# Peptides against a protein of PDB entry 5EFW: the designs that were tried, part 33

Target 1, 141 residues: chain A of PDB entry 5EFW
Amino acid sequence: TTLERIEKNFVITDPRLPDNPIIFASDSFLQLTEYSREEILGRNARFLQGPETDRATVRKIRDAIDNQTEVTVQLINYTKSGKKFWNLFHLQPMRDQKGDVQYFIGVQLDGTEHVRDAAEREGVMLIKKTAENIDEAAKEL

## One batch from the design tools (peptide; aimed at target 1 D14 P18 I23)

Design b1_p23_4_s2 (made by RFdiffusion4, then SolubleMPNN; from b1_p23_4, 10 letters changed)
Fold by OpenDDE base, seed 1:
Structure b1_p23_4_s2 (fold): chain B 141 residues (1-141), chain A 23 residues (1-23)
Amino acid sequence: as target 1 above (141 residues)
Amino acid sequence: TAKEIIEETRKRIKEEIEKELAE
């Protein structure tokens, strides 16, 4: 579909369902992570974590979800084949007209190394803009 | 079931987003 073919790595999750499962994944996300859509839908995104994933960073993500706030972090993630990559990750809630959280939008920017300074700022701007575009497109939900 | 809820929700999201992107 048109939505799935957006050339950005992103997922949409449903915090109103048990364990906040992924309910949508872009084609790019599937290509990045090496999973099929069937393997992804209905699962919590924690399957991307592995031995070198910083647990304190993971806790920041968990806290943001629990507090229904946005967060931007960098963490080590793993593909299905076990390949490590640095994930510049942005998560934000998608709210309804009443202000209640309906979904979360997660946007991923992959890289071979941890980025800082100008490179990080540029990446953050990109993934935040992507998230806002998705939010705007889904405003009628 | 949870699976049905997920599929229904996913369908709704796709329809609305695709509608917006088609404009």
Scores: peptide ipSAE 0.172, ipTM 0.760, DockQ to the pose 0.075
OpenDDE base, seeds 2, 3, 4, 5: peptide ipSAE 0.126, 0.045, 0.167, 0.146; ipTM 0.668, 0.600, 0.733, 0.736

Design b1_p23_4_s3 (made by RFdiffusion4, then SolubleMPNN; from b1_p23_4, 13 letters changed)
Fold by OpenDDE base, seed 2:
Structure b1_p23_4_s3 (fold): chain B 141 residues (1-141), chain A 23 residues (1-23)
Amino acid sequence: as target 1 above (141 residues)
Amino acid sequence: TAKEIIEETREKIKEEYKKELEK
């Protein structure tokens, strides 16, 4: 497949499995978060959250998953070493030919800084575009 | 490959969950 060739920060999760675990993580994502692939696969992505992660923002993500919709947010996440970073995050469902949700695609913007205004809009467009590329690539699975 | 990773991961998770249910 071409999925592994997408050089962006992203994960694929499986809502059909208990607790919507990560079933794929890009190399860039692993580098960003400082985790190994073994440490991440099979886990819910909430391990990236920490004390300063806005719970209201987390709820938006949860609601999107429950409602099988897309969402774009910025939230504080933590690397394995405990380093805080701002995560401009886009999540969207990946549907099969029947329209049923098979996976969720989560894309994180490059960098760790909080972005606003034009930079945020540009970032959002980029991660959404990336998500669409992932969606297309994942059809080869 | 990504396909292999996903397939193996899904199977592993399913197996682990099955084991937990059997306890």
Scores: peptide ipSAE 0.558, ipTM 0.870, DockQ to the pose 0.823
OpenDDE base, seeds 1, 3, 4, 5: peptide ipSAE 0.552, 0.545, 0.557, 0.431; ipTM 0.868, 0.865, 0.868, 0.837

Design b1_p23_4_s4 (made by RFdiffusion4, then SolubleMPNN; from b1_p23_4, 10 letters changed)
Fold by OpenDDE base, seed 2:
Structure b1_p23_4_s4 (fold): chain B 141 residues (1-141), chain A 23 residues (1-23)
Amino acid sequence: as target 1 above (141 residues)
Amino acid sequence: SAKELIEETRRRIREEEARRAAE
């Protein structure tokens, strides 16, 4: 498929499985987070959270999942080695032909810095565009 | 391929869940 050709940080999760586990992770995502594919497939993405991850932001993500809506946030995540990074994160549902949510697409901006203003707007546009590309590619599934 | 990986992952997860439920 064209999905594996998307050279961006992203995961696909399956809300139809217990605890909405990651069912696909891009190579870039693995590199960013320092995990192997085997370590993260089948897990909920919450393992990226840590002590300084804002709980209110996490709740926004959870609400979006529960409500089957999209959300864009910035939150502190942690790599396997414990390195903190700011994650400009976009989540959106992937729907089938009937309109039912099949998956969620999670996209993480390249880089580890907190972004604001023009940089944030640019980043948001980029990750949203990436999400749409993933959505299109996932139609081959 | 990504499709195959996803299919296999989903299969594995479901099987693991089924196994746990049987215990």
Scores: peptide ipSAE 0.563, ipTM 0.890, DockQ to the pose 0.843
OpenDDE base, seeds 1, 3, 4, 5: peptide ipSAE 0.562, 0.560, 0.556, 0.562; ipTM 0.890, 0.889, 0.887, 0.889

Design b1_p23_5 (made by RFdiffusion4)
Pose (drawn by RFdiffusion4):
Structure b1_p23_5 (pose): chain A 141 residues (1-141), chain P 23 residues (1-23)
Amino acid sequence: as target 1 above (141 residues)
Amino acid sequence: TRWEEDRALAEKKVAEREAEKEE
């Protein structure tokens, strides 16, 4: 299917279920994070966080979800085995024609450090276009 | 489909977790 043909890291969550769980995770996201589908479907994506994760940054994500809007941030995430990576992360809601939120889309881009300038602009462009592709691929669900 | 499989698995786990919280 088209959703499966999207070669990027992403997860989709359902905010209408308690605690906003992951209902779909990309093949690339699972192998990057070393988790399986059986392990993480039904879990909130906060399991990616740990000791060196910036709490104010996590706060900006919480607030954006509460307000039902988009956010782009960078933060430290961990794989299943505990390896550290920087995550250039973009979040956006999928809405129906009336504007009601159906799901959240999250797209991840791994790095070894915080990026800025042109490197950040390119990464943001890649993850925002992917989110639009995901929204278009999942509009009937 | 992969979407239906993944969504069914997620809904089942969410229901189990909510049942445990009620106990």

Design b1_p23_5_s1 (made by RFdiffusion4, then SolubleMPNN; from b1_p23_5, 13 letters changed)
Fold by OpenDDE base, seed 2:
Structure b1_p23_5_s1 (fold): chain B 141 residues (1-141), chain A 23 residues (1-23)
Amino acid sequence: as target 1 above (141 residues)
Amino acid sequence: TSFEESLKLAREKVEEELKKKLE
């Protein structure tokens, strides 16, 4: 389908299920994080966090979920093997035709380095655009 | 579809874990 053809790092989560679990993960995301699809489906994405993940940034993500809003942050995440990477992350709700939140879309920038200034702005634009593409693709299902 | 199968699997896992917690 169109959704599966999006070759970007992303997940879709379901806030209507306990603990807002991942219900879909792109192949690229699995490659980035070194997990299999079976290992992560049904789980909250917090397993990517670790010792150096900034708690305040995590709280921003949590608040966005609770408030059903979008957020863009950079945070340290960890692969299955324990490798740290900087995750430029954008999250936004996917709303149905009535405007109610159905899912959340989480997009991660390609690469693992911390980005600043122009590079960050460009990355943010890219992942936001990707999120919109995912939103459109998912609604076609 | 792949998405539908993914969603189904995720829901099953969630239900399974919830069941375990209730036992």
Scores: peptide ipSAE 0.593, ipTM 0.894, DockQ to the pose 0.861
OpenDDE base, seeds 1, 3, 4, 5: peptide ipSAE 0.584, 0.055, 0.403, 0.042; ipTM 0.892, 0.657, 0.832, 0.616; seed 1 fails the geometry check

Design b1_p23_5_s2 (made by RFdiffusion4, then SolubleMPNN; from b1_p23_5, 12 letters changed)
Fold by OpenDDE base, seed 4:
Structure b1_p23_5_s2 (fold): chain B 141 residues (1-141), chain A 23 residues (1-23)
Amino acid sequence: as target 1 above (141 residues)
Amino acid sequence: TSFEESLALAREKVAAELAERAA
């Protein structure tokens, strides 16, 4: 499908299921995080968080989910093997034709380094555009 | 589709976890 052809780091979650679990993960995301698809499907994405993950930033993500809004943050995440990486992350709801939230789209910037200034702005634009592409592709399913 | 299969698998895992907690 068009969705599966998007070669970016992303997941789709289902807020209508308990704990807003991941229901789809791109191959790139699996490579980035070092998890298998079986390991992450049905789980909340918080497994990527660790000791140095900023709690306030996590709260921003949670608030966005609860309020059904989009958010863009940069936070430390951890791979399965425990490697830290900076995750420039964009989350936005996917709404149906009635305007109700069906899913959330989470996009992670390529790379593992902290980005700032122009690089961050460019990254934000990229992951937001990616999210829109995912939204369009997913709605065709 | 692979998406539908992924979704189904996720839902199954969630359901199984809930059932385990309830048991």
Scores: peptide ipSAE 0.582, ipTM 0.889, DockQ to the pose 0.877
OpenDDE base, seeds 1, 2, 3, 5: peptide ipSAE 0.580, 0.432, 0.373, 0.312; ipTM 0.915, 0.844, 0.866, 0.839; seeds 3, 5 fail the geometry check

Design b1_p23_5_s3 (made by RFdiffusion4, then SolubleMPNN; from b1_p23_5, 9 letters changed)
Fold by OpenDDE base, seed 2:
Structure b1_p23_5_s3 (fold): chain B 141 residues (1-141), chain A 23 residues (1-23)
Amino acid sequence: as target 1 above (141 residues)
Amino acid sequence: TRFEEDLELARKRVAERLAERAR
């Protein structure tokens, strides 16, 4: 499918299931995080968080989910092996034909560095565009 | 499709987790 061909780091979650679990993860995301599909499907994405993950930033993500809004943040995440990386993360709701939230789309910027200024703006534009592409691709399923 | 497969697997895992918690 077009969705499966998107070579970006992203997940799709289902807020209509208990604890908003991951229902799809791109191959790039799996490579980045060092997890298999079987390890993460059906789980909440919080497993990426660790000791140095800013709790206030996590709360922003949680609030966006609860309020069914989009959010863009940078936070420390951890791979399966425990490697830290900076995640420029964008989350937005995916709505069905009725306008109801069906899924959330989470996009992670390529690269693991904290970005600022022009690089951050560029990254934000990229991951937002990616999210829109994912949204359109998912509608074709 | 892979998406359909992954969605189904996710649903299965969620159901399994809930079943375990119910015990």
Scores: peptide ipSAE 0.737, ipTM 0.943, DockQ to the pose 0.915
OpenDDE base, seeds 1, 3, 4, 5: peptide ipSAE 0.511, 0.734, 0.735, 0.504; ipTM 0.898, 0.942, 0.942, 0.896

Design b1_p23_5_s4 (made by RFdiffusion4, then SolubleMPNN; from b1_p23_5, 10 letters changed)
Fold by OpenDDE base, seed 3:
Structure b1_p23_5_s4 (fold): chain B 141 residues (1-141), chain A 23 residues (1-23)
Amino acid sequence: as target 1 above (141 residues)
Amino acid sequence: TSFEESRELAERRVAERLAEELA
């Protein structure tokens, strides 16, 4: 499908299921995080967090989920092997024709380094555009 | 579709985990 052909780091979660679990992950996301599809499907994405992940930033993500809004943040995540990486992360709700939230789309920047200034702004534009592409592709399902 | 299969698998995994935690 068009969704599966999007070569970016992303997941789709279902807030209607217990603990808002991941219901879809791109191949790139699996490669980035070093997890298999079987290991992450049905789990909340919080397993990517670790000791140096900023709690205030995590709270912003949680608030966005609870309030059904979008958010863009940069936070430290961890691969399965324990490798730290900076994740420029964008999350937004996917709504149906009635306006009700069906899923959340989470997009991670291709790079793993902390970005600032112009590079950060460019990254934000990129991941937001990616999220829109995912939204359009998913609506065709 | 692959998405549907993925979603169904996720739902099963959630159900299995909840069952194990309550058992």
Scores: peptide ipSAE 0.681, ipTM 0.924, DockQ to the pose 0.855
OpenDDE base, seeds 1, 2, 4, 5: peptide ipSAE 0.644, 0.679, 0.681, 0.658; ipTM 0.917, 0.923, 0.924, 0.920

Design b1_p23_6 (made by RFdiffusion4)
Pose (drawn by RFdiffusion4):
Structure b1_p23_6 (pose): chain A 141 residues (1-141), chain P 23 residues (1-23)
Amino acid sequence: as target 1 above (141 residues)
Amino acid sequence: AEEEEELEERVKEEALEKHEEFT
């Protein structure tokens, strides 16, 4: 299917279920984070967080979800085995024709450090185009 | 604690059903 042919890291969540769980995770996201589908489907994506994760950054994500809008941030995430990576993360809601939120889309791009300038502009462009591709691929669900 | 566990299991089952739809 088209959703499975998207070669990027991403997860999709359902805010209509308690605690906004993951309902779909990409093949690339699972192998990057070392988790399986059985392990993480039904879980809130906060399991990616840990000690060196910036709390105010997590707060910006919580607020953006509460307001039902988009956000782009960078933060430290951890794999299942505990390896650290920087995550250039973009979040956006999928809405129906009436504007009601159906799901949230999250797209991840791994790095070894915080990026800025041209490197950040390129990464943001890649993850925002992927989110639009995901929204188009899942519009009937 | 038992009610919370049952809620988490029901949410997981519903998420798995939606995962099949997305596949």

Design b1_p23_6_s1 (made by RFdiffusion4, then SolubleMPNN; from b1_p23_6, 11 letters changed)
Fold by OpenDDE base, seed 5:
Structure b1_p23_6_s1 (fold): chain B 141 residues (1-141), chain A 23 residues (1-23)
Amino acid sequence: as target 1 above (141 residues)
Amino acid sequence: MEREREERERVREKALEIAEKFE
């Protein structure tokens, strides 16, 4: 189901390290992108971008990171083999008790088509909920 | 710096637990 796919595909990045590298990737994310964990950890996620990736959308993601805000977009990404997929992507900061950003949570929903209207709204709602669940579970008690 | 590394490891462990819950 859409929910199951969203729940499985996520990464954690560390903006306190040079170039905000991925520090965790789910197995489902590795399967989606066709990379091994060793190939991904320590790298910035921009390796998923390619010729048809909209640069304005990428700038929205970069701006959200720089401004320490959340963002939700759809963009073309590429697997290791060069296959294109539509990525409904949600990014949000993970903050400590003081409110300072420590990490970013990225949640991905892949598809063969760009989604709109009710399907898009549903996907956005679900990936946001997934990100919140990850945030709550990852916080220190 | 060492504290940050330890925190990252804790986050990785929690993220792994989350992933294993869904995968």
Scores: peptide ipSAE 0.530, ipTM 0.895, DockQ to the pose 0.086
OpenDDE base, seeds 1, 2, 3, 4: peptide ipSAE 0.501, 0.124, 0.265, 0.298; ipTM 0.897, 0.721, 0.806, 0.823

Design b1_p23_6_s2 (made by RFdiffusion4, then SolubleMPNN; from b1_p23_6, 12 letters changed)
Fold by OpenDDE base, seed 3:
Structure b1_p23_6_s2 (fold): chain B 141 residues (1-141), chain A 23 residues (1-23)
Amino acid sequence: as target 1 above (141 residues)
Amino acid sequence: MEEEREREEKVRKEAEELDKLFR
């Protein structure tokens, strides 16, 4: 089912509001990051960053938002308790019928290590497909 | 203060619609 296809870690943000706040987080995302919905709704997702998060990778994400483009990166993120994880992250804009950006979709694949080669390619395909499924479902809004 | 209230209200309304769709 559609629900089975999107039972993944994801958020939706609104770039039309100040500081591009999270307006939706999946239950899996909340479980992964150890936050409640109330703690993160209305906040920018940068609270997942910490000391070992690569600043150049964060700049790539910011540039994609500013340019209204998609990006796929791996970066260190932190749970509420301070546990580090590798986040294979894909971000893409959700556009209306006019082609204007309404939202961003962020999909996360978590791991204990930085992945390369076949494992990275497989993960990238998975999170991109997930983002497309979310985009299609959200057209009902 | 009013701008922040308007932002929070918009976030709430958008969140409610997305909850209906994905939960």
Scores: peptide ipSAE 0.574, ipTM 0.916, DockQ to the pose 0.371
OpenDDE base, seeds 1, 2, 4, 5: peptide ipSAE 0.553, 0.537, 0.436, 0.425; ipTM 0.911, 0.906, 0.880, 0.873; seed 2 fails the geometry check

Design b1_p23_6_s3 (made by RFdiffusion4, then SolubleMPNN; from b1_p23_6, 12 letters changed)
Fold by OpenDDE base, seed 1:
Structure b1_p23_6_s3 (fold): chain B 141 residues (1-141), chain A 23 residues (1-23)
Amino acid sequence: as target 1 above (141 residues)
Amino acid sequence: AEEAKELEEEVRAKAEELAKKFE
């Protein structure tokens, strides 16, 4: 299926810790970004940003975190070696049974170009579904 | 589910580790 085809690039962050650090990163995410797990755990994901990353888009992400809401954007990110890629990024809160935000789930779909039209709709569907799968997996216990 | 349990355990372990670092 389309969902089965996507590389599951994702992180989990903890907004209850200083600067909302990454507390979990998938193997695919590490491969995409060219970082080791040791290099990224405990860090804010802003290290993916660079000169051509749109500041207004970054602000949307920050606002979503502050407001404890979900957001979907596309932005330029950089690998450790400095390679640019377009990141179709979805962020959503993971809530406990009381409804309080416990973590954030970030899902990344990489590409060589800005995604538009049907391709964008497909990508958004994929990363949102991936985020929901991660959320459900965490709540099953 | 095994996958769900594995994810939870990893997240919890990492969260606890990080929490200690920021205490």
Scores: peptide ipSAE 0.195, ipTM 0.682, DockQ to the pose 0.085
OpenDDE base, seeds 2, 3, 4, 5: peptide ipSAE 0.050, 0.042, 0.095, 0.061; ipTM 0.611, 0.609, 0.649, 0.607

Design b1_p23_6_s4 (made by RFdiffusion4, then SolubleMPNN; from b1_p23_6, 13 letters changed)
Fold by OpenDDE base, seed 2:
Structure b1_p23_6_s4 (fold): chain B 141 residues (1-141), chain A 23 residues (1-23)
Amino acid sequence: as target 1 above (141 residues)
Amino acid sequence: MEEEERRRKEVREKARELDELFR
């Protein structure tokens, strides 16, 4: 099923609303982050940030949103209970048929450590492919 | 204000479609 194919951690956000709120979250994302759907829908994803989250990396994400571009980064995020994890994060715009940005797709690959080299490349390929799959599926709506 | 309200409605509709597709 589409669900089985896209059984990944992801959110969809709306940059056309104030503060680019989450409008959709996968069940896996909710499980990862330990939040309910009600707790996160309508909120900016910054609630995942905490003390060890690199502010320069957060700025890269913000810049990508502002510039309507894709970005791939690794950053420390926190679950609701305060559990720290490394998030290999990919963000890309979801565009309409006219090419206008409608949403952003954010895909998360969680880990206990910062990934590098081959592992990073593999993770990046995975999350980018996931984002593409989400984009393709969402275009059918 | 009206544009934002319209957009919020569109988002709610889209969110439902996304729920049906991905959950």
Scores: peptide ipSAE 0.452, ipTM 0.894, DockQ to the pose 0.239
OpenDDE base, seeds 1, 3, 4, 5: peptide ipSAE 0.439, 0.418, 0.407, 0.400; ipTM 0.891, 0.884, 0.882, 0.881

Design b1_p23_7 (made by RFdiffusion4)
Pose (drawn by RFdiffusion4):
Structure b1_p23_7 (pose): chain A 141 residues (1-141), chain P 23 residues (1-23)
Amino acid sequence: as target 1 above (141 residues)
Amino acid sequence: SEEELEEWIKEKALEKHKEFSEA
């Protein structure tokens, strides 16, 4: 299917279920994070967080979800085995024709450090185009 | 209970995963 042919890291969550769980995780996201589908479907994506994760950054994500809008940030995430990586993360809601939120889309791009300038602009362009591709691929669900 | 709610959420998530994979 088209959703499965999207070769990027992403997860999709359902805010209508308690605690906004993951309902779909990409093949690339699972292998990057070392988790399986059985392990993480039904879980809130906060399991990616840990000691060196910036709390104000996590706060910006919580607020954007509460307000039902987009957000782009960078933060430290951990794999299942505990390896650290920087995550250039973009979040956006999928809405129906009346504007009601159906799901949230999250797209991840791994790095070894915080990026800025042209490197950040390129990464943001990649993850925002992918989110639009995901929205188009899942519009009937 | 809380454990029953977590199992129910996981079941719904798996059902949605199947729908996404087959759409």

Design b1_p23_7_s1 (made by RFdiffusion4, then SolubleMPNN; from b1_p23_7, 14 letters changed)
Fold by OpenDDE base, seed 2:
Structure b1_p23_7_s1 (fold): chain B 141 residues (1-141), chain A 23 residues (1-23)
Amino acid sequence: as target 1 above (141 residues)
Amino acid sequence: SAEEEEREVRKKAEELDEKFRNA
């Protein structure tokens, strides 16, 4: 599908289901996080968080979901095997024709280090553009 | 129960995943 052709780390979640679970995950995301599709579908993405994940950053994500807005943050995430990575993360709502939120799109840019300056700006532009592509692709389905 | 809800949510998520992949 058009969605599958997007070779980026991303998930789609459904806020209309209990606890805003993942309802789609890209192959790249699965590879990055070391989880199978079966292990993550139906689960909230918080399983990627761990001891060094900043709580305030997580709250920003929660607030964005609650307020149905977009957010871009960097946070520590963990793979299934426990490997840490810096996740430049962008979240935005996917709305229907009436403007109602149907899904959220989450895009992850992984790195071994926290990115700043030009690298951060480039990453932000990339993940936002990716989110837009996902939004367009998903709406065509 | 919580377990039942989790199963239902997982099932629904799997259905949606399939729809996105097969459309």
Scores: peptide ipSAE 0.726, ipTM 0.953, DockQ to the pose 0.872
OpenDDE base, seeds 1, 3, 4, 5: peptide ipSAE 0.723, 0.720, 0.719, 0.287; ipTM 0.952, 0.951, 0.951, 0.816

Design b1_p23_7_s2 (made by RFdiffusion4, then SolubleMPNN; from b1_p23_7, 14 letters changed)
Fold by OpenDDE base, seed 2:
Structure b1_p23_7_s2 (fold): chain B 141 residues (1-141), chain A 23 residues (1-23)
Amino acid sequence: as target 1 above (141 residues)
Amino acid sequence: SAEAEEEAIREEARKLDEKFRNA
């Protein structure tokens, strides 16, 4: 499908289901996080958090979901095997024709290192553009 | 139970995943 052809790290979540679970994950995301598709579908993405994940940053993500807004943050996440990586993460709502939120799109930068300055700005532009591509592709389904 | 609810959510998520992949 058009959605599957987007070769980036991303998930789609459903805020209309209990605890806003993942309902789609790209192959790249599964490779990055070391989980199978069956292990993560139906789960909230918080399983990626661990001891060094900044709680204030997590609260920013929660606030964006609650307020149905977009947010861009960088936080420590953990793979299934416990490997730490820096996640430059962009979240935005997918809305219907009436403006109501149907899903959330979460995009992760391909790199696993903490990024700053020009590299961060470039990464933010890339993940935002990716989110828009996902939004357009998903709405055509 | 919590386990039954988790399984129901997992099944719904699987259905939605298939919908997005098969469209």
Scores: peptide ipSAE 0.691, ipTM 0.945, DockQ to the pose 0.858
OpenDDE base, seeds 1, 3, 4, 5: peptide ipSAE 0.678, 0.687, 0.691, 0.685; ipTM 0.942, 0.943, 0.944, 0.943; seed 1 fails the geometry check

Design b1_p23_7_s3 (made by RFdiffusion4, then SolubleMPNN; from b1_p23_7, 15 letters changed)
Fold by OpenDDE base, seed 2:
Structure b1_p23_7_s3 (fold): chain B 141 residues (1-141), chain A 23 residues (1-23)
Amino acid sequence: as target 1 above (141 residues)
Amino acid sequence: SAAEEEKKVREEALKLNEKFLNA
């Protein structure tokens, strides 16, 4: 499908369902996180969080969802096997023709290392661009 | 119950997922 052609780490969530569950996960995301699609669908993405995940950063994500805004953060996430990685994460709402939020798009940078300065800015531009591509692709469905 | 809700959410998520996968 059009979404499957986007070879980036991303999920689509549905804030209209209880706890804003994942309703789509890219193959790359599954590979990154070491989960199967079956294990992820219907769950809130918080399962990626762990002991060293900054709670303040998590709150920024939650606030963005509640306020239906976009946010870009970098936080520690964990794979299924417990491997810790840095996730440069961008979240933005996907709106319908009326402007109402239908879904959220979450994009994760390919790299698992903490990025700073120019590298971070580059990564942010990349994941934001990816999110826009996903938004455009998903609207065609 | 919470379990029933989780099941329903999962089922709905699966349906939506199929929508995206089959488009």
Scores: peptide ipSAE 0.616, ipTM 0.927, DockQ to the pose 0.899
OpenDDE base, seeds 1, 3, 4, 5: peptide ipSAE 0.596, 0.542, 0.604, 0.583; ipTM 0.922, 0.909, 0.924, 0.919

Design b1_p23_7_s4 (made by RFdiffusion4, then SolubleMPNN; from b1_p23_7, 12 letters changed)
Fold by OpenDDE base, seed 3:
Structure b1_p23_7_s4 (fold): chain B 141 residues (1-141), chain A 23 residues (1-23)
Amino acid sequence: as target 1 above (141 residues)
Amino acid sequence: SEAEKEEEIRKKAEELDEKFRNA
């Protein structure tokens, strides 16, 4: 179902390592983007960007990482084969017991169109909830 | 070093695989 896909479509990155590499990608993420784990593990997620990816939106993501805050945006991403998709993307830090950032959680909701209004609000709620579930499961690692 | 970074990523990936892929 749509809910099953969104709940399983995510990455975890480590900002304490050089260039904030992906350290985990879900099977759904790999299927969506057409990559294997071997192709993306240890890489920065910027390989999903392409010609029509809005640079101002990318800057918002970078600023959130630098400021250790959450952000929710929609942007064009590309699969390995070059297929474009709209990514409703939520990023948030996962903090340790001292409050220091340990990882970032990135959740993706893919679509053929930019979503607005009620559909956007619903999507945002879903990806944020997914991120919280991942945070609770992974914060001890 | 690059080798140390790669090893850290590998180890953490294994832990996360156990949590989210094998559980």
Scores: peptide ipSAE 0.470, ipTM 0.883, DockQ to the pose 0.332
OpenDDE base, seeds 1, 2, 4, 5: peptide ipSAE 0.385, 0.334, 0.409, 0.438; ipTM 0.856, 0.829, 0.849, 0.872

